# Designs tried in a protein design run: peptides against a protein of PDB entry 6B4E. Part 2

Target 1, 295 residues: chain A of PDB entry 6B4E
Amino acid sequence: TNFDKISKMFWHYKDKIAQIKQDIVLPIKKADVNVRNLLSRHKRKINPKFGQLTNSNQQLFKIQNELTQLINDTKGDSLAYHWILNFIAKAVVHQAETEVRVKPESALPLGKLTLYLLVQFPELQELFMARLVKKCPFVIGFTCEIDTEKGRQNMGWKRNNENKWEDNTSYDERMGGILSLFAIITRLQLPQEFITTTSHPFPIALSWHILARICNTPLNLITNTHFVILGSWWDAAAVQFLQAYGNQASKLLILIGEELTSRMAEKKYVGAARLRILLEAWQNNNMESFPEMSP

## One batch from the design tools (peptide; aimed at target 1 N247 Q248 K251)

Design b1_p8_4_s1 (made by RFdiffusion4, then SolubleMPNN; from b1_p8_4, 4 letters changed)
Fold by OpenDDE base, seed 2:
Structure b1_p8_4_s1 (fold): chain B 295 residues (1-295), chain A 8 residues (1-8)
Amino acid sequence: as target 1 above (295 residues)
Amino acid sequence: MRFIPAPD
C-alpha cells in the first residue's frame, strides 16, 4: 500500500470539492433567471425520488427513467447540467447518511440507481467520488489522526450549530451508511444495456483497496469506526467479493476478521466484536447477503 | 470468470 498516493488522491478530491463550489455552485447564482428557475423546479422533483426507492426493480426502473428525463432537460446548458449532477451526488450521499444508516439493505436499490446514473451520465463520476471522499474518506482507504480539529474534519466529523462534535455513535453509523452504499456499487454488475459497451466505473477492485489499505494502516490510527465500516462492507459485499476473487478474497477476509480484530483486542471495540461474529458466521457456512430485489 | 486481485 502506497499511502503517499492515497493521500494525494484524498487531497485531489478535497480540491475538487473547492473547484465545484467555485466553478459550478457559485456561478449558477448569477446565471439567467430562466436557468435558475429550471434548476429550482428540477431540484424539487429530483430530491424526493431517492426516498421513493423500494425493493422493487419495477419501481427502480420508473425512477431511473424519470431522473434521466429530468437530467436530459438540462443538457442544453453545460453549467446547468453539471449543477444538477452535483446536486444528485450530494443527495445520494445524504440518503446514505440517513436512510442506509438505519436500514442497510436500502443500499441495494440506491446503489443500483446510482450506478445507472454514473454510467448514463459519466460527468457524475468525479462529482460523486469527490463527495464520497469528503464525507467518508474510508471509501479510498484513507485514515489520519483525529486528535486534532483538522484531523477530525478530514475524516468527515461534523460539528453542530453550537460547534460541538457529533457523538462517536452518530459518526460511526454515518460512515457505515456511506460505506455500505459504496460497497454495493462496487459489487453490482452493470445494467444489461451497458455491459458490452462500457467498463464499470467503480469496480469490485475498489473494495479490495479498501480492505487492503485498512489492514496496512498503522495500528495507532485504527479506531472503532474502522471495524464498524468493515462490518458494513461485509454485510454489503462479502459474498460477491468471495465470488469475484475466490481464495485471495478469503485470505483478506481472514485478515480483517481474525488478525486485525486480534491485534486490537485490548481496545475492546464494539465494532470489532461484531466483525468477529460475522467471521464466525462465515466459518459456519452462514454468510448472508442482502435480499435480492423483486421484479 | 474470477478476477485477478487488485494491488495495495
Scores: peptide ipSAE 0.075, ipTM 0.753, DockQ to the pose 0.059
OpenDDE base, seeds 1, 3, 4, 5: peptide ipSAE 0.070, 0.063, 0.074, 0.065; ipTM 0.738, 0.745, 0.748, 0.746; seed 1 fails the geometry check

Design b1_p8_4_s2 (made by RFdiffusion4, then SolubleMPNN; from b1_p8_4, 4 letters changed)
Fold by OpenDDE base, seed 5:
Structure b1_p8_4_s2 (fold): chain B 295 residues (1-295), chain A 8 residues (1-8)
Amino acid sequence: as target 1 above (295 residues)
Amino acid sequence: MKFIPPPD
């Protein structure tokens, strides 16, 4: 694992966030009133859509079509188009932080929707990835120390209005929610209409990166959160990961479930305990995946 | 621990 490269990628996306603010978010405030009104109306229509997802593919397709139309309405103005995509990127990640964290299986319909949008609107890809990395650096296997304020900030920790850090449980749940979404996206097949015309923007190989990079992370940087997000990933993608990489996948699952947990046993991390349970379930031929969506 | 480098 080349951690220097990972760090460079991390900072690339941090810079991208700053660039988005300067080139997209701030300029739109000075845009024509008609454009601003359009975006305001679209924002109000788009926001509820993510919460309207269910375990129904029919409902998913309906929402896909509605969002597609709303986004297409902005294409006449490049700035407006990029603004609405950035808004969507933020909204999707926010949905992961709020809904997926409490209902992990909701990552499946959200992931399907997101993947569709990423393919339908390629400009969303960099905007979305930048937001993901900012909020949850684990998606690219980045880890730094959290014993400094800057380190915590880099790892996506939030402070309230009183400059108090969020509690560990809140952080763990948010990271788990975001990682669940990303994991789902990586293990989903492209929609049938795109499978022959485009490559997967965030393929299953990115799940490999996450696991491998965490396994190679210096042990002194490994926290409970690492195990929490690994557990979230496991629920979201382990079955499909095994299908994709076979024996090599098995080796990596054993590394995270057995070796990494064993090396950190003295810490008694609750996330590690859960991951161990998942490993044992797998060893007993009882690995579970999220239920498939209904028609 | 066996290291598995991801593809570069």
Scores: peptide ipSAE 0.088, ipTM 0.739, DockQ to the pose 0.068
OpenDDE base, seeds 1, 2, 3, 4: peptide ipSAE 0.073, 0.086, 0.084, 0.060; ipTM 0.746, 0.741, 0.745, 0.741

Design b1_p8_4_s3 (made by RFdiffusion4, then SolubleMPNN; from b1_p8_4, 4 letters changed)
Fold by OpenDDE base, seed 5:
Structure b1_p8_4_s3 (fold): chain B 295 residues (1-295), chain A 8 residues (1-8)
Amino acid sequence: as target 1 above (295 residues)
Amino acid sequence: MRWVPPPD
């Protein structure tokens, strides 16, 4: 693992966030009133759609079509188009932070929707990835120390209005939610209409990167959160990961489930304990996946 | 621990 490269990637996306603010978000505030009104209306229509997802593919397809139409309405103005995509990127990640964190299986319909949008609107990919890395750098296997304010900020920790850090449980749950979404995206197949014409924007190999990079992370930087997000990943993608990489996947799952947890046993991390349970379930031929969506 | 280098 080249951690220098990972760090460069991390900062690339941090810079991208700043660029988005400067080049997309701020300029739109000075745009024509008609454009601003259009975007305001579209924002109001788009935002509820994510909460309307269910375990139904029919409902998913309906929402996909509705969002596609709404986004296409903005293509006549490049700035408006990029603004609405950035809004969607933020909204999707926010949904992961709120809904997926409390109901992990909701990552499946959200992931399917997101993957569809990422393929349908390629410009969303960089916007989405930048938001993901900012909020949850674990998605690219980035880790830094959290003993400093800057370190915590880099790792996605939030402060309230009183400048107090969020509690550990809240942070862990948010990270787990975001990573669940990303994990789902990586293990999903492209929709049939795209499979022959488009490559997967965030393929299963990115899940490999997450696991491998965490395994190679200096142990002094490993926290409970690492195990929490690994558990979230496991629930979301372990079955499909094994299907994709076979014996090599098994080795990596053993590394995170057995070896990494053993190395950190003295810390008695709750997340590590859960990961051990997941490993044991797998060893007993009882690995579970999220239920498939209904037609 | 075994190193697992990703194809970066």
Scores: peptide ipSAE 0.086, ipTM 0.758, DockQ to the pose 0.068
OpenDDE base, seeds 1, 2, 3, 4: peptide ipSAE 0.083, 0.076, 0.081, 0.073; ipTM 0.756, 0.793, 0.760, 0.759; seed 1 fails the geometry check

Design b1_p8_4_s4 (made by RFdiffusion4, then SolubleMPNN; from b1_p8_4, 3 letters changed)
Fold by OpenDDE base, seed 4:
Structure b1_p8_4_s4 (fold): chain B 295 residues (1-295), chain A 8 residues (1-8)
Amino acid sequence: as target 1 above (295 residues)
Amino acid sequence: KKWIPAPD
């Protein structure tokens, strides 16, 4: 693992967020009133869609089609198009922070929708990744110290209106929700209409990177959150990860489940304890995955 | 036992 490269990638996406604000968000505020009105209407229509997802593929396809139409309505104006995609990127991540954090299995329909949109609208990919990295650097295996305000900010910690940091549980759950979504995306197959023409934008190899990079992270930087998000990843993708990489996947699961947890045993992290339970369940041939969606 | 890094 080259952590210098990971750090550079992290800051690349941080810069991308700033660039998005400068080149997309702020310019729209000065755009033609008709464009602004269009985007306002579309925003209002798009926002509820993510919360309307269920365990139904029928509902998923309906929402996919509706969003596709709404996004296509903006393609005549490049700035408007990128603005709406950036809005979607933010909305998807927000849904992960709010819904997936409390109902991890909801990552599946959200992930399917997101993957469809990422392939259908390739310009969404960088916008989405930038938002993911900003909110949850764990998606690229980035970790820094959190004993400073800047460090906490870099790792996606939030402060309330009273300038108080969110509690550890809230942070852990948010990170878990976001990572669950990303993990699901990495392990999903492309929709049938794209599988022969397009490569997967965020393939299962990115899950490999997450696990490997965390395993190689200096132990003094490993926190309970690392284990929480690994547990979230496990629920979301471990079965498919094993299917993809076989014995090599097994080795990596053992590294996170056994070796990493053992190395940090003195900390008695709750997240680590859960990960050990997941490991033991797997060893007993009881690895579970999210149920498939209904028709 | 020496820690063996996972492959990146």
Scores: peptide ipSAE 0.101, ipTM 0.731, DockQ to the pose 0.080
OpenDDE base, seeds 1, 2, 3, 5: peptide ipSAE 0.093, 0.081, 0.092, 0.095; ipTM 0.724, 0.731, 0.720, 0.728; seed 2 fails the geometry check

Design b1_p8_5 (made by RFdiffusion4)
Pose (drawn by RFdiffusion4):
Structure b1_p8_5 (pose): chain A 295 residues (1-295), chain P 8 residues (1-8)
Amino acid sequence: as target 1 above (295 residues)
Amino acid sequence: SDPPLNLN
């Protein structure tokens, strides 16, 4: 892995976040009354819909249809359309760092909803990827030191209610939740309405990049967070990763489960212990996936 | 024989 190229990719998405603020978010303050009214009303209607998803496919379709109508209502104004898509991208990532953090299997319905929106509204793709990278750089394999305040900000750390950094557990759980959503998206087939006509925007090869880049990361930059997101990724995508790459995926899963954990054993990272358990469960022919969605 | 793992 050429980590200079990874850094260039990271800063490209950081620049995109700045461009979104300058060209989408700030100009909306100057939009006409009709646009402001529509966006104010629609953002209220959109916000709770992500938490209304269940394990039921019928409910997923209902929410997809409701959101499609609300988004289509904004297409008469390119700025309002891009603003509501940016709002949705932020809301989906927030849902991943809250609800998926507590209930990892809720990443499956949320991933199906997000993938559907990503192909129904393709302008969402760049907005969503930039948000993921800003909030969880591990999705592209970016890692930097967190000894400095700027490094902590680069890696997606947050502060609590007194300018102290959130504890390590809170950060690790958030990163797992966000990366779990992205991992589901990479291993999902497109919905039937698009599978016959469209290339998957974030395919399974992106999961290969995450694993390979963590395995190639200098060991002095590895933390418990790398093991936690790999465990979250495993739960969400290891079965389909093997279906895609076979013996090559098996070699990579062994590398992360046996070698990466062994080389960092003195740190006694909690996430490394769980990743070893996942490796042993697979070796005992008991690799799990999230239960498929109910009707 | 199976090819080596490529991480690049």

Design b1_p8_5_s1 (made by RFdiffusion4, then SolubleMPNN; from b1_p8_5 with D2E N8E)
Fold by OpenDDE base, seed 4:
Structure b1_p8_5_s1 (fold): chain B 295 residues (1-295), chain A 8 residues (1-8)
Amino acid sequence: as target 1 above (295 residues)
Amino acid sequence: SEPPLNLE
């Protein structure tokens, strides 16, 4: 693992966020009133769609079609198109921070929707990845110290209106929610209509990177959050990960579940304890995955 | 033999 390269990637996406603000978000505020009105209407229609997802594939397909139409309505104006995609990227991540946080299995329909949109609208990919990295650097295996305000900010910590940092549990759960979504995306197959025409934008190999990079992270930077998000990843993708990589996957699961937890045993991290439970369940042939969606 | 784990 080359952590210099990972850091470079992290800052690339941080810069991308700034670029998005300058080149997409702010310019729209000065755009033609008709464009702004269009986007306002579309925003109002799009925003609730993510919360309307259920465990139903029928509902998923309905929402996919509705969003596709709404996004296509903006393609005549490049700036409007990119603005609406950026809005969607933000909305999806926000949904992960809220709904997936409290109901991890909701990552499945959200992930399916997101993957569809990422393939249908390729310009969404960089916008989405930038938002993911900003909110949850763990998605690329980035870790920095959180002893400084800047460090905490870089790792996605939030402050309230009183400038008080969010509590550890809240942070852990948010990171877990976002990571669950990303993990689901990496392990999903492309929709049938795309499987022969395009490659997966965020393939299962990216899950490999997350695990491997965390395993190679200096131990002094490993926190409870690392174990929490590994547990979230495990619930979301471990079964499919094993299917994809076989024995090599097993080795990596053992590294995170046994070796990494053992190395950090003195910290008595709750997240680590849960990860060990997941490991033991797997060893006993009781690994579970999210239930498949209904028709 | 099985290749070593790639910890990229």
Scores: peptide ipSAE 0.039, ipTM 0.728, DockQ to the pose 0.839
OpenDDE base, seeds 1, 2, 3, 5: peptide ipSAE 0.038, 0.038, 0.038, 0.038; ipTM 0.727, 0.726, 0.728, 0.726

Design b1_p8_5_s2 (made by RFdiffusion4, then SolubleMPNN; from b1_p8_5 with S1P D2E)
Fold by OpenDDE base, seed 5:
Structure b1_p8_5_s2 (fold): chain B 295 residues (1-295), chain A 8 residues (1-8)
Amino acid sequence: as target 1 above (295 residues)
Amino acid sequence: PEPPLNLN
């Protein structure tokens, strides 16, 4: 694992966030009033769609079509188009932070929707990845120290209006929610209409990177959160990961479930304990995945 | 650990 490369990637996306603000968000405020009104209406229509997802494929397809139409309505203005995609990127991540964190299986319909949009609108990919990395650097296996204010900020920690850091549980849950979404995306097959014409924008290899990079992370930087997000990943993608990489996947699951947890046993991390339980369940041929969506 | 040859 080349951590310098990972750091460069991390900062690339941090810079992208700043660029998005400068080149997309701020300019729209000065755009034609008709464009601003259009975007305001579309934003209001788009935002609730993510919360309307259920375990129904029928509902998913309905929402996909509705969002596609709404996004296409902005194609006549490049700035408006990019603005609406950036809005969607933010909204999807926000949904992961709020809904997926409390109901991990909701990542499946959200992930399917997101993957569809990422393929249908390729310009969404960089916008979405930038938002993911900003909010949850774990998605690219980035870790830094959190003993400093800047370190915590880089790792996605939030402060409230009183300048107080969020509690550990809140942070862990948010990171787990975001990571669950990303994990789901990486293990999903492309929609049938795209499978022969396009490559997967965030393939299962990215799940490998997450696990491998965490395993190679200096132990002094490993926290409970690392184990929490590994557990979230496990629930979301372990079955499909094993299907994809077979014996090599098994080795990596053992590394995170047995070796990494053992090396950190003295810390008595709750997340590590859960990961051990997941490992043991797998060893007993009781690995579970999220249920498939209904028709 | 290194990724497998088949990454996709």
Scores: peptide ipSAE 0.029, ipTM 0.732, DockQ to the pose 0.116
OpenDDE base, seeds 1, 2, 3, 4: peptide ipSAE 0.024, 0.027, 0.028, 0.029; ipTM 0.688, 0.723, 0.690, 0.722; seed 2 fails the geometry check

Design b1_p8_5_s3 (made by RFdiffusion4, then SolubleMPNN; from b1_p8_5, 3 letters changed)
Fold by OpenDDE base, seed 4:
Structure b1_p8_5_s3 (fold): chain B 295 residues (1-295), chain A 8 residues (1-8)
Amino acid sequence: as target 1 above (295 residues)
Amino acid sequence: PEPPLNLE
């Protein structure tokens, strides 16, 4: 693992966020009233769609079609198109921070929707990744110290209106929710209409990178959050990860479940304890995955 | 799919 490269990637996406604000968000505020009105209407229609997802594929396809139409309505104006995609990127991540946080299995329909949109609208990919990295650097295996305000900010910690940092549980759960979504995306197959024409934008190899990079992270930077998000990843993708990489996957699961947890045993992290339970379940041939969606 | 060549 080249951590310098990961750091450069992290800051690349941080810069991308700033660029998005400068080149997309702010310019729209100065756009003509017709464009602003169009985007306002579309925003209002798009925003509730993510919360309308259920365990139904039928409902998923309905929402996919509705969103596709709404996004296509903006393609005549490049700035409007990119603005709406950026809005969607933010909305998806927000849904992960809220709904997936409390109901991890909801990552599956959200991930399917997101993957569809990422392939259907390729320009969404960089916008989405930038938002993911900003909110949850764990998605690229980035870790920094959190004993400074800047460090906490870089790792996605939030402050309330009183400038108080969120509690550890809240942070852990948010990170877990976001990571669950990303993990699901990496392990999903492309929709049938795209399989022969498009490569997967965020393939299962990115899950490999997450695990490997965390395993190689200096131990003094490993926190409970690392184990929490690994557990979230495990629930979301471990079964498919094993299917994809076989023995190599097994080695990596053992590294995170046994070796990494053992190295950090003195910390008595709750997340680590859960990860060990997941490992043991797997060893007993009892690995679970999210249930498949209904028709 | 083939696993990555390294643990990077």
Scores: peptide ipSAE 0.053, ipTM 0.757, DockQ to the pose 0.287
OpenDDE base, seeds 1, 2, 3, 5: peptide ipSAE 0.052, 0.051, 0.051, 0.048; ipTM 0.750, 0.757, 0.741, 0.733

Design b1_p8_5_s4 (made by RFdiffusion4, then SolubleMPNN; from b1_p8_5 with D2E N8S)
Fold by OpenDDE base, seed 3:
Structure b1_p8_5_s4 (fold): chain B 295 residues (1-295), chain A 8 residues (1-8)
Amino acid sequence: as target 1 above (295 residues)
Amino acid sequence: SEPPLNLS
């Protein structure tokens, strides 16, 4: 693990966020009133779609088609197109922070929708990754100290209107929700219409990177949150990860579930305790995956 | 791939 490269990647996406604001978000605020009105209407139509997802593939396909049409309506104006994609990137991550955090299995339909959009609209990929890294650096295995305000900010901690940091539980749950979504995306197959013509934009190898990078992170930087997001990842992708990498996957799961938790046992992290339970369930041939969606 | 190092 080259942490210098990871840091460079982290700051690349931080710079990307700044670039998006400067080149997409701010210019639209000064754009023609007709363009702003169009985008406002589209935003209002798009935003509720993510909450309308269910365990039904039929409903998923309906929403995919509706979103595709709405996005295509903006392609005639490059700025409008990129603005709407950036909005979608933000909305998807927000859905992970709110719905997935309380109902992890909802990551499956959300992940399927997101993966479809990422392939259908390739320009969404960089916008989405930038938003993910900003909100949850764990998606690329980045970790820094949180003893400073800047460190907390870099790791995605939020402050309320009273400038008070969010509580640890809220932060952990948000990170878990976002990581669940990303984990699901990495383990999903491409839709049939794309599988032979397009490479997976965020393949299962990215899950490998997350786990490996966390395992190689200096122990003094490991927190309860690391174990929480590993548990979230486990629920979302462990079964498929084992299918993909076999014995090598097993070694890595043991490394996070047994070795990492053992090394940090003195901290008595609740997240670590849960991860240990997941490991034990696997050892007892009781590893579970999210239920498949209905037709 | 990025193989993990031994934990210490």
Scores: peptide ipSAE 0.021, ipTM 0.691, DockQ to the pose 0.115
OpenDDE base, seeds 1, 2, 4, 5: peptide ipSAE 0.020, 0.013, 0.013, 0.019; ipTM 0.693, 0.684, 0.680, 0.684; seeds 2, 4, 5 fail the geometry check

Design b1_p8_6 (made by RFdiffusion4)
Pose (drawn by RFdiffusion4):
Structure b1_p8_6 (pose): chain A 295 residues (1-295), chain P 8 residues (1-8)
Amino acid sequence: as target 1 above (295 residues)
Amino acid sequence: EPPVPTLP
């Protein structure tokens, strides 16, 4: 892995976040009354819909249809359309760092909803990817030091209610939740309405990049967070990763489960212990996936 | 089979 290229990719998405603020978010303050009213009303209607998802496909379709109508209502104004898509991208990532953090299997229905929106509204793709990379750089394999305040900000750290950094557990759980949503998206087939006509925007090869880049990261930059997100990724995508790459995926899963954990054994990272358990469960023919969605 | 990524 050429980590200079990974850094260039990271800063490209960081620049995109700045461009979104300049060209989408700030100009909306100057939009006409009809646009402001529509966006104010629609953002209220959109916000709770992500938490109304369940394990049921019928409920997923209902929410997809409700959101499609609300988003289509904004297409008469390119700025309002891009603003509501940016709002949705932020809301989906927030849902991942809250609900998916507590309930990892809720990444499956949220991933199906997000993937549907990503192909129904393709302008969402760049907005969503930039948001993921800003909030969880592990999705492209970016890692930097967190000894400095700027490094902590680069890696997606947050502060609590007194300008102290959130504890390591809170950060690790958030990163797992966000990365679990992206991992579900990379291993999902497109919905039937698009599978016959469209290329998957974030395919399974992106999961290969995450694993390979963590395994190629300098060991002095590895933290418990790398093991936590790999475990979260495993729960969400390891079965389909093997279906895609076979013996090659097996070699990479062994590398992360046996070798990456062994090299970092003196740190006694909690996430490394769980990744070893996942490796042993697979070796005992008991690899799990999230239960498929109910009717 | 192609080589797998290596750790440092």

Design b1_p8_6_s1 (made by RFdiffusion4, then SolubleMPNN; from b1_p8_6 with V4A T6Q)
Fold by OpenDDE base, seed 1:
Structure b1_p8_6_s1 (fold): chain B 295 residues (1-295), chain A 8 residues (1-8)
Amino acid sequence: as target 1 above (295 residues)
Amino acid sequence: EPPAPQLP
């Protein structure tokens, strides 16, 4: 694992966030009233769509079509188009922070929708990754110290209006929700209409990177959150990961489930305890995945 | 397939 490369990637996306604000978000505030009104209307129509997802593929396809139409309506104006995609990127991550956080299985329909949009609108990919890395750097296996304010900020910790950090549970759950979504995306097959013509933008190999990079992270930087997000990843993608990489996948699952948890046993992390439970379930031939969606 | 990483 090349941590310098990972750091460069992390800061690339941090810079991208700043660039998005400068080149997309702020300029729209100065756009003509018609453009602003259009985007306002579209925002209001788009935002509820993510909450309308169910365990139904039929409903998913309906929402995909509706969003596609709404996004296409903005293509005549490049700035408006990029603005709406950035909005969607933010909305998807927000949905992960809220709904997936409390209902992890909701990551499946959300992930399917997101993957569709990422392929249908390639410009969404960098916008989405930038938002993911900002909110949850674990998606690229980045970790830094959280003993400083800047370190916590880099790792996606939030402060309230009173400059108080969010509680550990809230942070862990948010990270778990976001990571669940990303994990789902990495293990999903491309939609039927794209599978023969397009490469997967965030393939299962990115899950490999997450696990490998965490395993290689200096132990003094490993926190409860690392185990929480590994557990979230496990629920979301472990079955498909094993299918993809076979014995090599098994080795990584053992590394995170047994070896990493053992090395950190003195910390008595709750997340580590849960990961041990998941490992034991697997050892007892009881590894579960999210249920498939209905037609 | 890339090899599994080693823990320190």
Scores: peptide ipSAE 0.027, ipTM 0.713, DockQ to the pose 0.669
OpenDDE base, seeds 2, 3, 4, 5: peptide ipSAE 0.026, 0.025, 0.027, 0.027; ipTM 0.711, 0.715, 0.708, 0.712

Design b1_p8_7 (made by RFdiffusion4)
Pose (drawn by RFdiffusion4):
Structure b1_p8_7 (pose): chain A 295 residues (1-295), chain P 8 residues (1-8)
Amino acid sequence: as target 1 above (295 residues)
Amino acid sequence: TPPLNTPL
C-alpha cells in the first residue's frame, strides 16, 4: 500500500467536505422562501425515518418509498436537492454511530436503504463517501498519529461536554458502527430495480482495501480501534468476503485474525481478543452473519 | 493463490 496515495485520497474527501459547506450548505441560507420552507418541513419529516427501519423488508420498502417522494420534491432546484442529499448523508452516518453502535445488526436494513438511495439518487454517492471518510477514515485505510489535536481531529475524534476528548470506548464504538454500515453496503447486492442495469457504486473490492491497508499500516500506528473495526467488519461481511475471494480471502482473514493480533499482543487490546474469537469460531465451522431480513 | 504482499 502506498500510504502517500492514501493520504492524498483522504485530503481529497476532506476538501470535498469544505466544498460542500461552501457551495451547498452556506448558500441555502440565501435561498428563497419556497426553498427554505420546503427544506425546513422536509428535513423534519425525513429525520425519524431512519430509526423507523426494522428487520422487515416490507418496512424497508415503505421507508424507501416515503424518502424517494420527499427527495423528488426537491429536484426542481439543484441546490435544494444537493442540500437534502447532504442532510441525508449526515443523518445516515449519525444513525450508524448511534443505533448501529448499540445494535450492530441494524446496519443491514440501514445499508439496504442507503444503497437504494445511492443508486436512485447518484449525486448522493460523493456526498456520502466524503462524510464516511471525514467521520471514519478507516473506510479507506487512512491512519495518522493522534498525539496531536490536529491528528485527533483528522481521525474523527469528538469532544464531550467539557472540551475533553471522548473516552477511547466511545470513539471505538462509534468507529465500529460507521464502518459496519459501509461494510454491509460493500457486500450487498443491488436491489432488483437496479441490479439489472447499474454497477454497484461501492463494491466488495473496497472491503479488500480496508483489510489490506490495515495489515500494511505501520505497527506503531495500530490501536485498539483497528481491531474493533475489523471485528465490526467481520460480523457484517466476512461470509460474503469469502464468497467473493475464496482462498485469497481466507489468507487475509488468517492474517488479521492470527498474525495482526499476535504482533500486537503486548498491548492487550480488547478488540484483538474479540477478533481472535471470531477467527476461532470460523475455524470451528461456525462463522456467523447477521440474520437475513424478515418479510 | 499468490502470497500476500504485506510486511507481516

